# Designs tried in a protein design run: peptides against a protein of PDB entry 5A53. Part 87

Target 1, 230 residues: chain A of PDB entry 5A53
Amino acid sequence: LVENVKQALFIPGQSCNKNLHDIMVDLSALKKPDMKRFNRKNDIHPFEDMSPLEFFSEKNDCSLMVLMTSSKKRKNNMTFIRTFGYKIYDMIELMVADNFKLLSDFKKLTFTVGLKPMFTFQGAAFDTHPVYKQIKSLFLDFFRGESTDLQDVAGLQHVISMTIQGDFQDGEPLPNVLFRVYKLKSYKSDQGGKRLPRIELVEIGPRLDFKIGRIHTPSPDMVTEAHKKP

## One batch from the design tools (peptide; made by RFdiffusion4, then SolubleMPNN)

Design b2_p10_7_s2 (from b2_p10_7, 6 letters changed)
Fold by OpenDDE base, seed 5:
Structure b2_p10_7_s2 (fold): chain B 230 residues (1-230), chain A 10 residues (1-10)
Amino acid sequence: as target 1 above (230 residues)
Amino acid sequence: APAPEPRSSL
């Protein structure tokens, strides 16, 4: 069974500001063509009532959602939501630090829309710690795109790097996740008449440092159902 | 192994 590409819905919350809007535009550009954006603010409080998100998931046929909100406590907050059967599966608040960079802050490179990014994860906790495992799963799921059998190296345009910012012990605040996007740039190096294929990573943005906020995790039953092979 | 990504629907 080839699963359909998961569609993403970007939702400006009532407290959405210009910075969050710009971040939304740039992050959602990486999800094209499998992305919708609302142009109007919606008053949604997902940790108080999840029902509006379930409604939007079903109504828009989007199993991925991103709610854009900002407050003093949760500045530049991107709540990432996944649904299963249009019911909330998981949620995570990822607050963008003020040091963010937009696509406009980088050299504009032409990119093909719809190419799958390669992911790199830096930090053992992405495989061991439940929160970072959820983040890893979320971003892999969010940017998976179409199952092309030809994961031809020729089709690799983008690398998304996710790094846990430093080590942490049990009971310590969870380090930020550094989100970076690179384009693979092929150069023909003319070194001594041998055209060696040189591949360079060029940062293209957006550049986001995510502070982890509130999390909702699925019930064990929902996990079982969501991972059942049909 | 990381848990596989959940399906969107049954």
Scores: peptide ipSAE 0.288, ipTM 0.829, DockQ to the pose 0.044
Fold by OpenDDE base, seed 2:
Structure b2_p10_7_s2 (fold): chain B 230 residues (1-230), chain A 10 residues (1-10)
Amino acid sequence: as target 1 above (230 residues)
Amino acid sequence: APAPEPRSSL
């Protein structure tokens, strides 16, 4: 079974500000063509009532959602939501630190829309710790793109790097996740009359440091159903 | 191993 590409819906919350709007625009640009954005602010509190998000998931046929909110407690908060059968599967709050960079802060490079990024994950906790496992799963799912049997390296334009910012022990605050986007740039170097192929990674943005907030996890039954191959 | 990503629909 080839699954359809998951569609993302970006939702400005009532507290959405200019910075969050700009971040939303830039992050959603990486999800094109499989992305919708609301232009209106919506008063949604997903950790109090999930029903509006389930309604939007179904009405827009989007199994991925990103709610943009900001408060004193949760500044620049991106709530990432996944649905299964238009029901909430999981949610995670990722608050963007003030040191963010937009696409406009980087050298504009042309890219083909719809190419699947390569992911790199730095930090053992992405494979061991439940929260970082959820983050890894979320971002892989969010940017999966079209299923190609051969992810030919020749078709790779983007690398998304996710790094856990430092080590942590049990009971300590979870370190931020550093989100970085690079473009593969091919060069022909002429060194000593030999044209050597050179590939460089060029940061293209956005640059986001995610502080982890609240999390909703699926029930074991919903996990079983969501992973059930027909 | 990381958990596989959920399906979008049944």
Scores: peptide ipSAE 0.147, ipTM 0.770, DockQ to the pose 0.044
Fold by OpenDDE base, seed 4:
Structure b2_p10_7_s2 (fold): chain B 230 residues (1-230), chain A 10 residues (1-10)
Amino acid sequence: as target 1 above (230 residues)
Amino acid sequence: APAPEPRSSL
């Protein structure tokens, strides 16, 4: 069974500002062609009422959503939402730190739209801690793209790196997640008549440091239904 | 093994 590529909807909240708009544009560019953006602000409070997001999921046929909001308490907040059967499955607030870099801050490189990124995860907590396991699952799901038979190295253009910033103990604040995007650049080196393949990683942006906020987790029943093989 | 990602629909 080839699962259809999950479509993403980017939603400006009422408090969406220029910085969040620019971040939204740049992050959503990595999800093309499987992305929609709203141009109008919507007054949505997903941790108070989820029903508007369920309506948008169904109406737009999008199982991935990102709500862009900003306040003094939750500055540059990206709420990532997943749906199953157009019902809320999970949500997580990821607040972008002020040190962010846009695609315009990097050397513009040509890239093919729709190529599946490779992911790298740095930090043991991505496999053990419930919150970081959800973040790992979310980003893998969000950027999965088309299953092309070209799983060959020839089809690999992007690497997305996610790093937990430092160690933490139980009861401590959760460290930020460092989001980085690299392009694979192939070179032919001519050394003594031998063409050796050389590959370099070049950062292309955006560069985002995510502070973790509020989380909604699915019910055990919804987990069971969402993971049933047809 | 990492938990599989949820499906989008039934």
Scores: peptide ipSAE 0.277, ipTM 0.825, DockQ to the pose 0.044
Fold by OpenDDE base, seed 3:
Structure b2_p10_7_s2 (fold): chain B 230 residues (1-230), chain A 10 residues (1-10)
Amino acid sequence: as target 1 above (230 residues)
Amino acid sequence: APAPEPRSSL
């Protein structure tokens, strides 16, 4: 069963500012062609009422959503939402730290749109801790792209790196997740008349440090239904 | 094994 590529909807909230707009534009560029963006601000509070997001999921045929909001308590907040059957499956708030870099801060490189990125995860908690497991699942799902049976290394263009910033103990605040995007750049090196293939990773942006906020987790029943193979 | 990703629809 080849599932259709999940479509993403980027939504500016009422409190969306220029920085969040720029971040939205740059992050959503990585999801092309499977992405829609709203140009108008929408007054949505997903942890108070989820119904507007379920409505947008259905009306736009988007099972992935990102709500852009900012407040004193939750500055530069990207709420990532997944739906199943147009109902909210899970949500997570990821607040972008002020040290962010946009695509314009990096050397512009030409790239093919729609290629599936490779992911790298740094930190044992991505496999053990429930919050980081949800983040890992979310980003893998969000950027999965077309199901190709053959990930030919020759077709690999992008690497997305996600790193947990330091160690933590039980009861401590959850460390930030460092989001980095690289392009694989192939070179032919002329060493002594032999052209050796050289591959380099070049950071292309955006560069985002995510502070973890509120989370909504699916019911056990919804987990079971969402993972049923037809 | 990584947990399977949820489906988008039934």
Scores: peptide ipSAE 0.207, ipTM 0.796, DockQ to the pose 0.046

Design b2_p10_7_s3 (from b2_p10_7, 7 letters changed)
Fold by OpenDDE base, seed 3:
Structure b2_p10_7_s3 (fold): chain B 230 residues (1-230), chain A 10 residues (1-10)
Amino acid sequence: as target 1 above (230 residues)
Amino acid sequence: APAREPRSSL
């Protein structure tokens, strides 16, 4: 079963600022061509009322949404939303730390639009801890792209690295997730007349450190429905 | 991962 690529909708909230707009533009560029962006601010508070997001999901045929908001308590906040049947499945707030880098901060490299990234996850909690399991699931789902039967290394252009920043114990604040994007660059090394293929990872941006905020988890019934094979 | 919704034929 070749599942259709999930479309993403990027939504500026009422409190969206220039920095969040720039982050939105750069992160959404990685989701092309399967991405829409709103140009207008929308007054949406997803943890108070989810209905506007469900409406936008249905109206735009987007099962992925990202709401861009900023406040004193939740600065540079990206709320990632997934829907199922145009109903909210899960949500997570990921606040971008002030040390972020945009695509303009890196050397411009040409890349093919629409190629599926490879993911790497660093930190045991991505497989064990409920919140980090949700983050892993979200990002894998968000950037899955077209189902290609051949994960040929020849088709691999992007690597997305997600790292949990340090260890933590029960009851401690959850460490940030370090989001990094690399391009695979192939070189022909000329070493003594033998051209050896060399592959390098070049960071291309954006560079984002995510502080974890509020989370909405699906009901057990929604989990069951969302995992049913048609 | 959640199942992909069938795209409405736009």
Scores: peptide ipSAE 0.028, ipTM 0.661, DockQ to the pose 0.049
Fold by OpenDDE base, seed 1:
Parts: C-alpha cells; structure tokens; sequence
Structure b2_p10_7_s3 (fold): chain B 230 residues (1-230), chain A 10 residues (1-10)
C-alpha cells in the first residue's frame, strides 16, 4: 500500500511577524512540493479551539499543519499539528530561538525538490521521553515524503539533524531541540591518481533551535484508529 | 490512496 505523501499547510497566525514568515518560507521549502501556504493571517488559537484547524485540514486536504504565531510568552512559535481523519491527532508548540539562521545566511546550493531527507536524532530521550518521542515522530512523519523502496544513496541529498541540547533530569525544563539541515556534497578528491569519493555535509539551513511549548496528545481511541492498517 | 495518517507509536 503506497501511502500518499502527507500534505502540509503553513498558516500565518494573527501575530505572525516577518521573522516567522521567513522561517515559514524556508522550512516549507523543504516540504515542497507537498506544501501549501496561506498568505493571509488567520486568528487561530489551537489550544483554545481546534475546530478551525480541523476545518482547514479537511478543506485543504492537509494532514499536517504549522501555525505561525508570536507573543511575549510564546515568541516565534510554530505549532505543529497532525490530523487523523481531519480531526486533531496531536499538537506541539516549538518556539524558534532568536539565534535562527535562514537559507539566505548560507551558501546557496542547488537542491532537487522532492528528495527525501535522512534524519539523524541525537539524544537518548528521542526514544524514551514522551515529548521527544512525539517530536521524533512528528518530524519523521512531516518530512517522510513518498515511500520509495530503495533509499538510493544517490537520491540522498539532505540530512536533517535533530539534537537534544544537553542532558536533563526528571522535573527539569526540557532542553531545546537543535534542528540542522545539511546537504550531502560529493567531491572527487584526486589523491594520488585515485579519485576517492569524498562526501561532505554542508549546512544549508534553516538553522532552528526549538524551545518546547504546549503539547496536545491524542486520545487512546485516536491512537488505536491511527495505527490500524487499512 | 488515503492520506498517510499519523501511524507513529506515540
């Protein structure tokens, strides 16, 4: 069963600013062609009323949504939403730290649209801690793209690295997640007449440090339904 | 084909 690629909808909230818009543009570029963006601001408060997002999910046929909002309490906030059957499955607030870098801050490298990224996760909590498990799940789902049988190494253009920023104990604030995007650059090194393929990782952006905010988790019933194989 | 639903083990 070839599952269709999940479509993402990027939504500027009412409080969306230029920085968030630029971040939205750059992050959504990694989701092309499976991405829509709204140009108009929408007054959506997903932790107060989810109904507008469910409506947008259904009307746009997008099971992934990203709401861009900014406030004093939640600066540069990207609310990532997933739907199941056009109903809210889960939500997470990821606030972009001020140290962000845009694609324009890096050397422009040509990239092919629609190539799947390889993910790397650094930090044991991505496999053990519920919040980081949700983040791992979300990003893998968000960028998975079309099920190609062979990840032909030749088709691997991007590496997305997600790192938990340091160790933490129970009851401590959750460390930021460092989001980094690299392009695999093949070089032919001429070492002594043998062209050794050298692969280098070149950061291409965006560079985002995510502070974790509010989370909505699915009901047990929705989990059961979402895991049903058709 | 149905839109790829969230199947991740949360």
Amino acid sequence: as target 1 above (230 residues)
Amino acid sequence: APAREPRSSL
Scores: peptide ipSAE 0.039, ipTM 0.701, DockQ to the pose 0.049; fails the geometry check
Fold by OpenDDE base, seed 4:
Order: sequence, then structure tokens, then C-alpha cells
Structure b2_p10_7_s3 (fold): chain B 230 residues (1-230), chain A 10 residues (1-10)
Amino acid sequence: as target 1 above (230 residues)
Amino acid sequence: APAREPRSSL
């Protein structure tokens, strides 16, 4: 079963600002060619009415959406939405902290479009806590490229690192998630006539620290339907 | 993870 690559739609909300636009451009570049962007602002409030997002999912054939909004309460907010059968499956608000870095802040390295990233997750809560499990599932699903039979290390260009910032107890505010993107750079070292392959990780951006906001979780019935293999 | 929606064959 060749699982079709999920398409992403990036939507500027009514309150989208320049910083969010720049973040949207840079993050969406990692999803090429499986990405669409709207140029117009749309007045969408997904935690009040989900129907406009379901309509956009169906009309654009996109099961992944990112809504870009900003307010005093939710500054630089990226709402990540997934659909199943063009119906809302889950949603999560991830607010970008002011310390963000764009691709322009890093040394531009040429990269091949459409290569699948490798993910690394740092923090036990990614496997135990329901919110961090959703974040892990979301990002793995969002950046899952074509299943090339060539799982060979030779096709790996990018590493995406996600780290939970610090420890927390029950009832405490959830720590931020640190999003980092690296390129694998191969070097041939000549040591005494033996060419040893050397691989280095070089940060390429964007650099984003995500504060967790509101969450919508699927019903148990939707979970069952969405996990049915055809 | 939710199953991949079948792409509508255009």
C-alpha cells in the first residue's frame, strides 16, 4: 500500500502579521512540494466553528492545515489541524516564542525538495503524556514524505529535532517544545590515505520554540475509524 | 496516526 502523501494548506487568519507570514513561508518550505498557501486572510475561529476548515480541507484536498493568527492572549499562534474524511480529527495551538529564527538567519545550504526528514524526540513525555503524544503524532504525520523503498541513509538530508523544555509535574503548565532543523553534511576526511566518511549536523532553520495552547481531540469513534486499514 | 485519506483520483 503506497500511502499517498498528505497535503498541507497554510491559511493566514485575519490577525496574521509579518512575523507569522515569514514563519509560515519558512516552515512551509520544508513541506514542498506537498503544500499550498493562501495569499488572502481568512476570518476563521476553529475553536468556535470548525466548518470553514472542513470546507477548505475538502475543496483543496488537504488533510493537514495550519492557521496563522496573533492576539494579545495568543501571540504568533499556529493552529495545526488534521482531518479524516474531510472532517476535523484533531487540533492544537502552538504559539511561536519571540526568540524565533528564520532561514535567512542561517547559512543558506542547497537542499533537495521532497526528501523525508528524520525526527528525533527528546523528553519522556512524548511517549507518556497525551498532549505531547499528539504533538509527536502530528509532526511525524505532517512531514511524512513519500514512502520511497530507498529507506537508505543516502536519501536522508534533514533532521528535525523536537525537545520538551524542562521537567514538569501533574497540574503544572506544559513546557515549551523546541523545534530545530538540521541538514546532514557529508565530508570526506583524508586521514593518512584512508578516506573516512564524516557526517555533521548543521542547523538550517527555522528555529521555533512552541508554547502549547488549546487542543481538540477526536472522539473514540473517530480514532477507531481513522486507524482502520482499508 | 489517522490513516491517510485516499486522494480523490482526479
Scores: peptide ipSAE 0.039, ipTM 0.711, DockQ to the pose 0.050
Fold by OpenDDE base, seed 5:
Structure b2_p10_7_s3 (fold): chain B 230 residues (1-230), chain A 10 residues (1-10)
Amino acid sequence: as target 1 above (230 residues)
Amino acid sequence: APAREPRSSL
């Protein structure tokens, strides 16, 4: 089953500010060419009414959406939405901490558009805890490119690292997720006449620390339908 | 072996 590449729609909310816009631009650049951005602000409150997002999903043929909002309670909030059959499957609020870095804060490196990133996940909770499992699933799904086949090491340009910031116990506030993007840089090391290929990871941005907010989880029925292989 | 993408729980 070759699943079509999921298209992402980035939506400025009514409270979208310059910082969120810049974050949106930079994060969406990693999803090119499979990305659309709205230039106009839209008054959308997804945890109050999901219907506008379902409408946008269908109208734009985008099963991935990111709503950019900011308030005193939910500053720099990126609501990540997935749809199934143009209906809301899941949602998660990821609030970007003020320490964020844009692509402009890093050394500009040319990259090929459309290359699939490799993911690394740091923290056992990504495999065990429901919220972090959803985050892992979301980001893997969000940045999944076309070819499931041989991601030849030669085609690997980007590594996305996601780290849970510290340990936590049951009932404690969920630690932030540290989002980091690296480019694989090949160096010809001239070490004593032997050209050994050296690969280094160079951070390229954006750098985002995500505070977890509200979550919408799919119904068991929607899970079953979404998992049905045709 | 290409890192088998963990099957999305989708």
Scores: peptide ipSAE 0.013, ipTM 0.578, DockQ to the pose 0.068

Design b2_p10_7_s4 (from b2_p10_7, 6 letters changed)
Fold by OpenDDE base, seed 3:
Structure b2_p10_7_s4 (fold): chain B 230 residues (1-230), chain A 10 residues (1-10)
Amino acid sequence: as target 1 above (230 residues)
Amino acid sequence: APAPEPRSSR
């Protein structure tokens, strides 16, 4: 059984500001058509009480959620949530650094909605370190889209690059994750009457540097159930 | 093989 495409719900928290709203709009545009956004602020504190998020997951039929909050301690915070059976599976706080770029900061390019992105991960910790493994799993799951039997390279439009910013040792602060979005642009080069296909990667945004915050991990039982083959 | 992503439902 192929599971249906996971739907995402973007939620402005009470402390959501214009910058976070703009980031929300731009990031959520990459999840179209499988995305909903709330227009109203909601007072949600997911690390204190998860019940409101479980309620929103069920009511909106969204197994992916992103809560937008900002404080002095957690500026430009995007809390990414996944649910299993409308119960919280995992959560991670990803704080957007002030150097962010919006889609409006890049050259507007026409793109097809609903195409599955290709991912690239830079940094060994994405495969070994539990936090970065969760981030990798989250983003792959978040942007997976429709299950296509054939990854037609001709249908490849977007590349999402995620890079761990530098090396780290045990006990050191976890490096930021650099989130970058590129479009594949096909050109016909005219070289001496021969039209050669040329492909370029063009950054389209948003450009986000994520500082890692608090994490919630599922129970071993919930992991087992969520990975159980039907 | 990369571990499959979790399912959203039972």
Scores: peptide ipSAE 0.515, ipTM 0.898, DockQ to the pose 0.047
Fold by OpenDDE base, seed 5:
Structure b2_p10_7_s4 (fold): chain B 230 residues (1-230), chain A 10 residues (1-10)
Amino acid sequence: as target 1 above (230 residues)
Amino acid sequence: APAPEPRSSR
């Protein structure tokens, strides 16, 4: 059974500002066409009450959600939510550091909408540490796209790189995750009459450094049900 | 193989 492409809903929270809106627009552009955005602010506090998000998941048929909020304690906070059967599966707060870059900060490159990105993960903790495993799972799930795409190498347009910023020991604060987006650019190099195909990575944005915040994890029973093969 | 991501529905 091939599951349909997961749809994402981007939700401005009550504390959403211009910077968060711009970040939302740019990040959601990578999820087109499988993305919806609310134009109005919604007063949602997912770590206090999850019910409004479950309602939005069901009403919009979106199993992925991103809530945009900002406070003094949680500045530029993107809460990523997944649902299973329109119930909250997991949540993670990823706060965007002030050094972010928008798509407008990079050279405008045309891109085909709907092409699945390739992911690269840098840091052993993405495979071993529960929080970074959740982040890896979340981003792979969020940007999976159509399963039927015979990703011919010719169809590869984007690389998303996720890097854990430095080493850490048990009990230490979790390092930020560096989110970078590159476009593959094909060049014909004219070197001495031989045109060699050259591929270069060009950063296209957005550039986001994520500080990890609060996390909600699914129950063991929900994990079992969500991974049950039909 | 990476662990399969969770399904969105039953």
Scores: peptide ipSAE 0.497, ipTM 0.894, DockQ to the pose 0.048
Fold by OpenDDE base, seed 4:
Structure b2_p10_7_s4 (fold): chain B 230 residues (1-230), chain A 10 residues (1-10)
Amino acid sequence: as target 1 above (230 residues)
Amino acid sequence: APAPEPRSSR
């Protein structure tokens, strides 16, 4: 059984600002056509009450949600939520650092909507540390496009790179995750009548550095249910 | 093998 493409809902919180709105627009553009955005601000506090998010998940048929909030303590905060059977599976706060770049800061390159990105993960902690494992799982799940049987390499247009910013020890603050988006650009070089195929990676944005905030993890029972093969 | 991502539905 091939699961349908997970739909994403982007929700402006009450404290959503212009920068977060712009980030939301740009990040959500990578999830088209499998994305909805609310135009209205919603007063949601997911670490206090999850019920409004479960309601939105069910009502909009979206198993992925992103809540956009900003405060002095949690500036430019993107809370990523996943649901299983319209119940909260996991949550993570990812705060965007002030050095962010929008799609408008890069050369606009035409891209095909709905193509599955390739992911690259840099940092051993993505495979060993529970928080970075959750981040890896989240982003792989979030940007999983249609399961086209033909992963024809010819259909690869985007690379999403996620890098842990430096080493850390137990008990130290978790390093930021550097989010980068590249387009594969094919060139034909004409060298002396031999057309050599050349592929270049061009950054297209957005460029986001994520500071890790609060997390919610599923119960062991919910993990078991969500991973049961039908 | 990377652990499969959770399903969204039963």
Scores: peptide ipSAE 0.502, ipTM 0.897, DockQ to the pose 0.047
Fold by OpenDDE base, seed 1:
Structure b2_p10_7_s4 (fold): chain B 230 residues (1-230), chain A 10 residues (1-10)
Amino acid sequence: as target 1 above (230 residues)
Amino acid sequence: APAPEPRSSR
């Protein structure tokens, strides 16, 4: 059984500001049509009480949630939440650095809604380090569209690149994750009468540098249950 | 193979 496309719920927290709202709008645009947004601020503290998020997951039938909060300690914080059976599976705080770029900062390129992005991950830690494994899993899961058999290469419109910013050793602060979105642009180059198809990657935004914050990991039992093949 | 992502439901 292929699971239905996971629906995302974007929740402005009480401390949500204009910048976070704009980031929310732009990031959620990449998840259309499988996205809901709340227009009202909600006072949710997921690392203190998870129950409101579990309630929202069930009530909205959304197994993906993004809480938008900002404080002095956790500026431009996007808490990414996944649920299993409407219970919290995992959470991660990803704080957007001030150097972010919105879709409006890039040349408006038309894109088709609902096309699956291709992911690229740069950094060995995405396959070895538990936190970066969770980030990789989260983003692959978050932007997983409908299980159509053929990724029609002709249907590939977007590339999402995630890069670990530099090398790090054990005990060092975890480097930021650089989130970049590109559109594949096909050009017909006229080189010497041969129209060679040229594909270029054009950055379309948003551009987000994620600082890693707090993490909640699932219990071993929840991991086992969530990975059971029906 | 990348580990399958968790299911959202049973």
Scores: peptide ipSAE 0.508, ipTM 0.897, DockQ to the pose 0.047

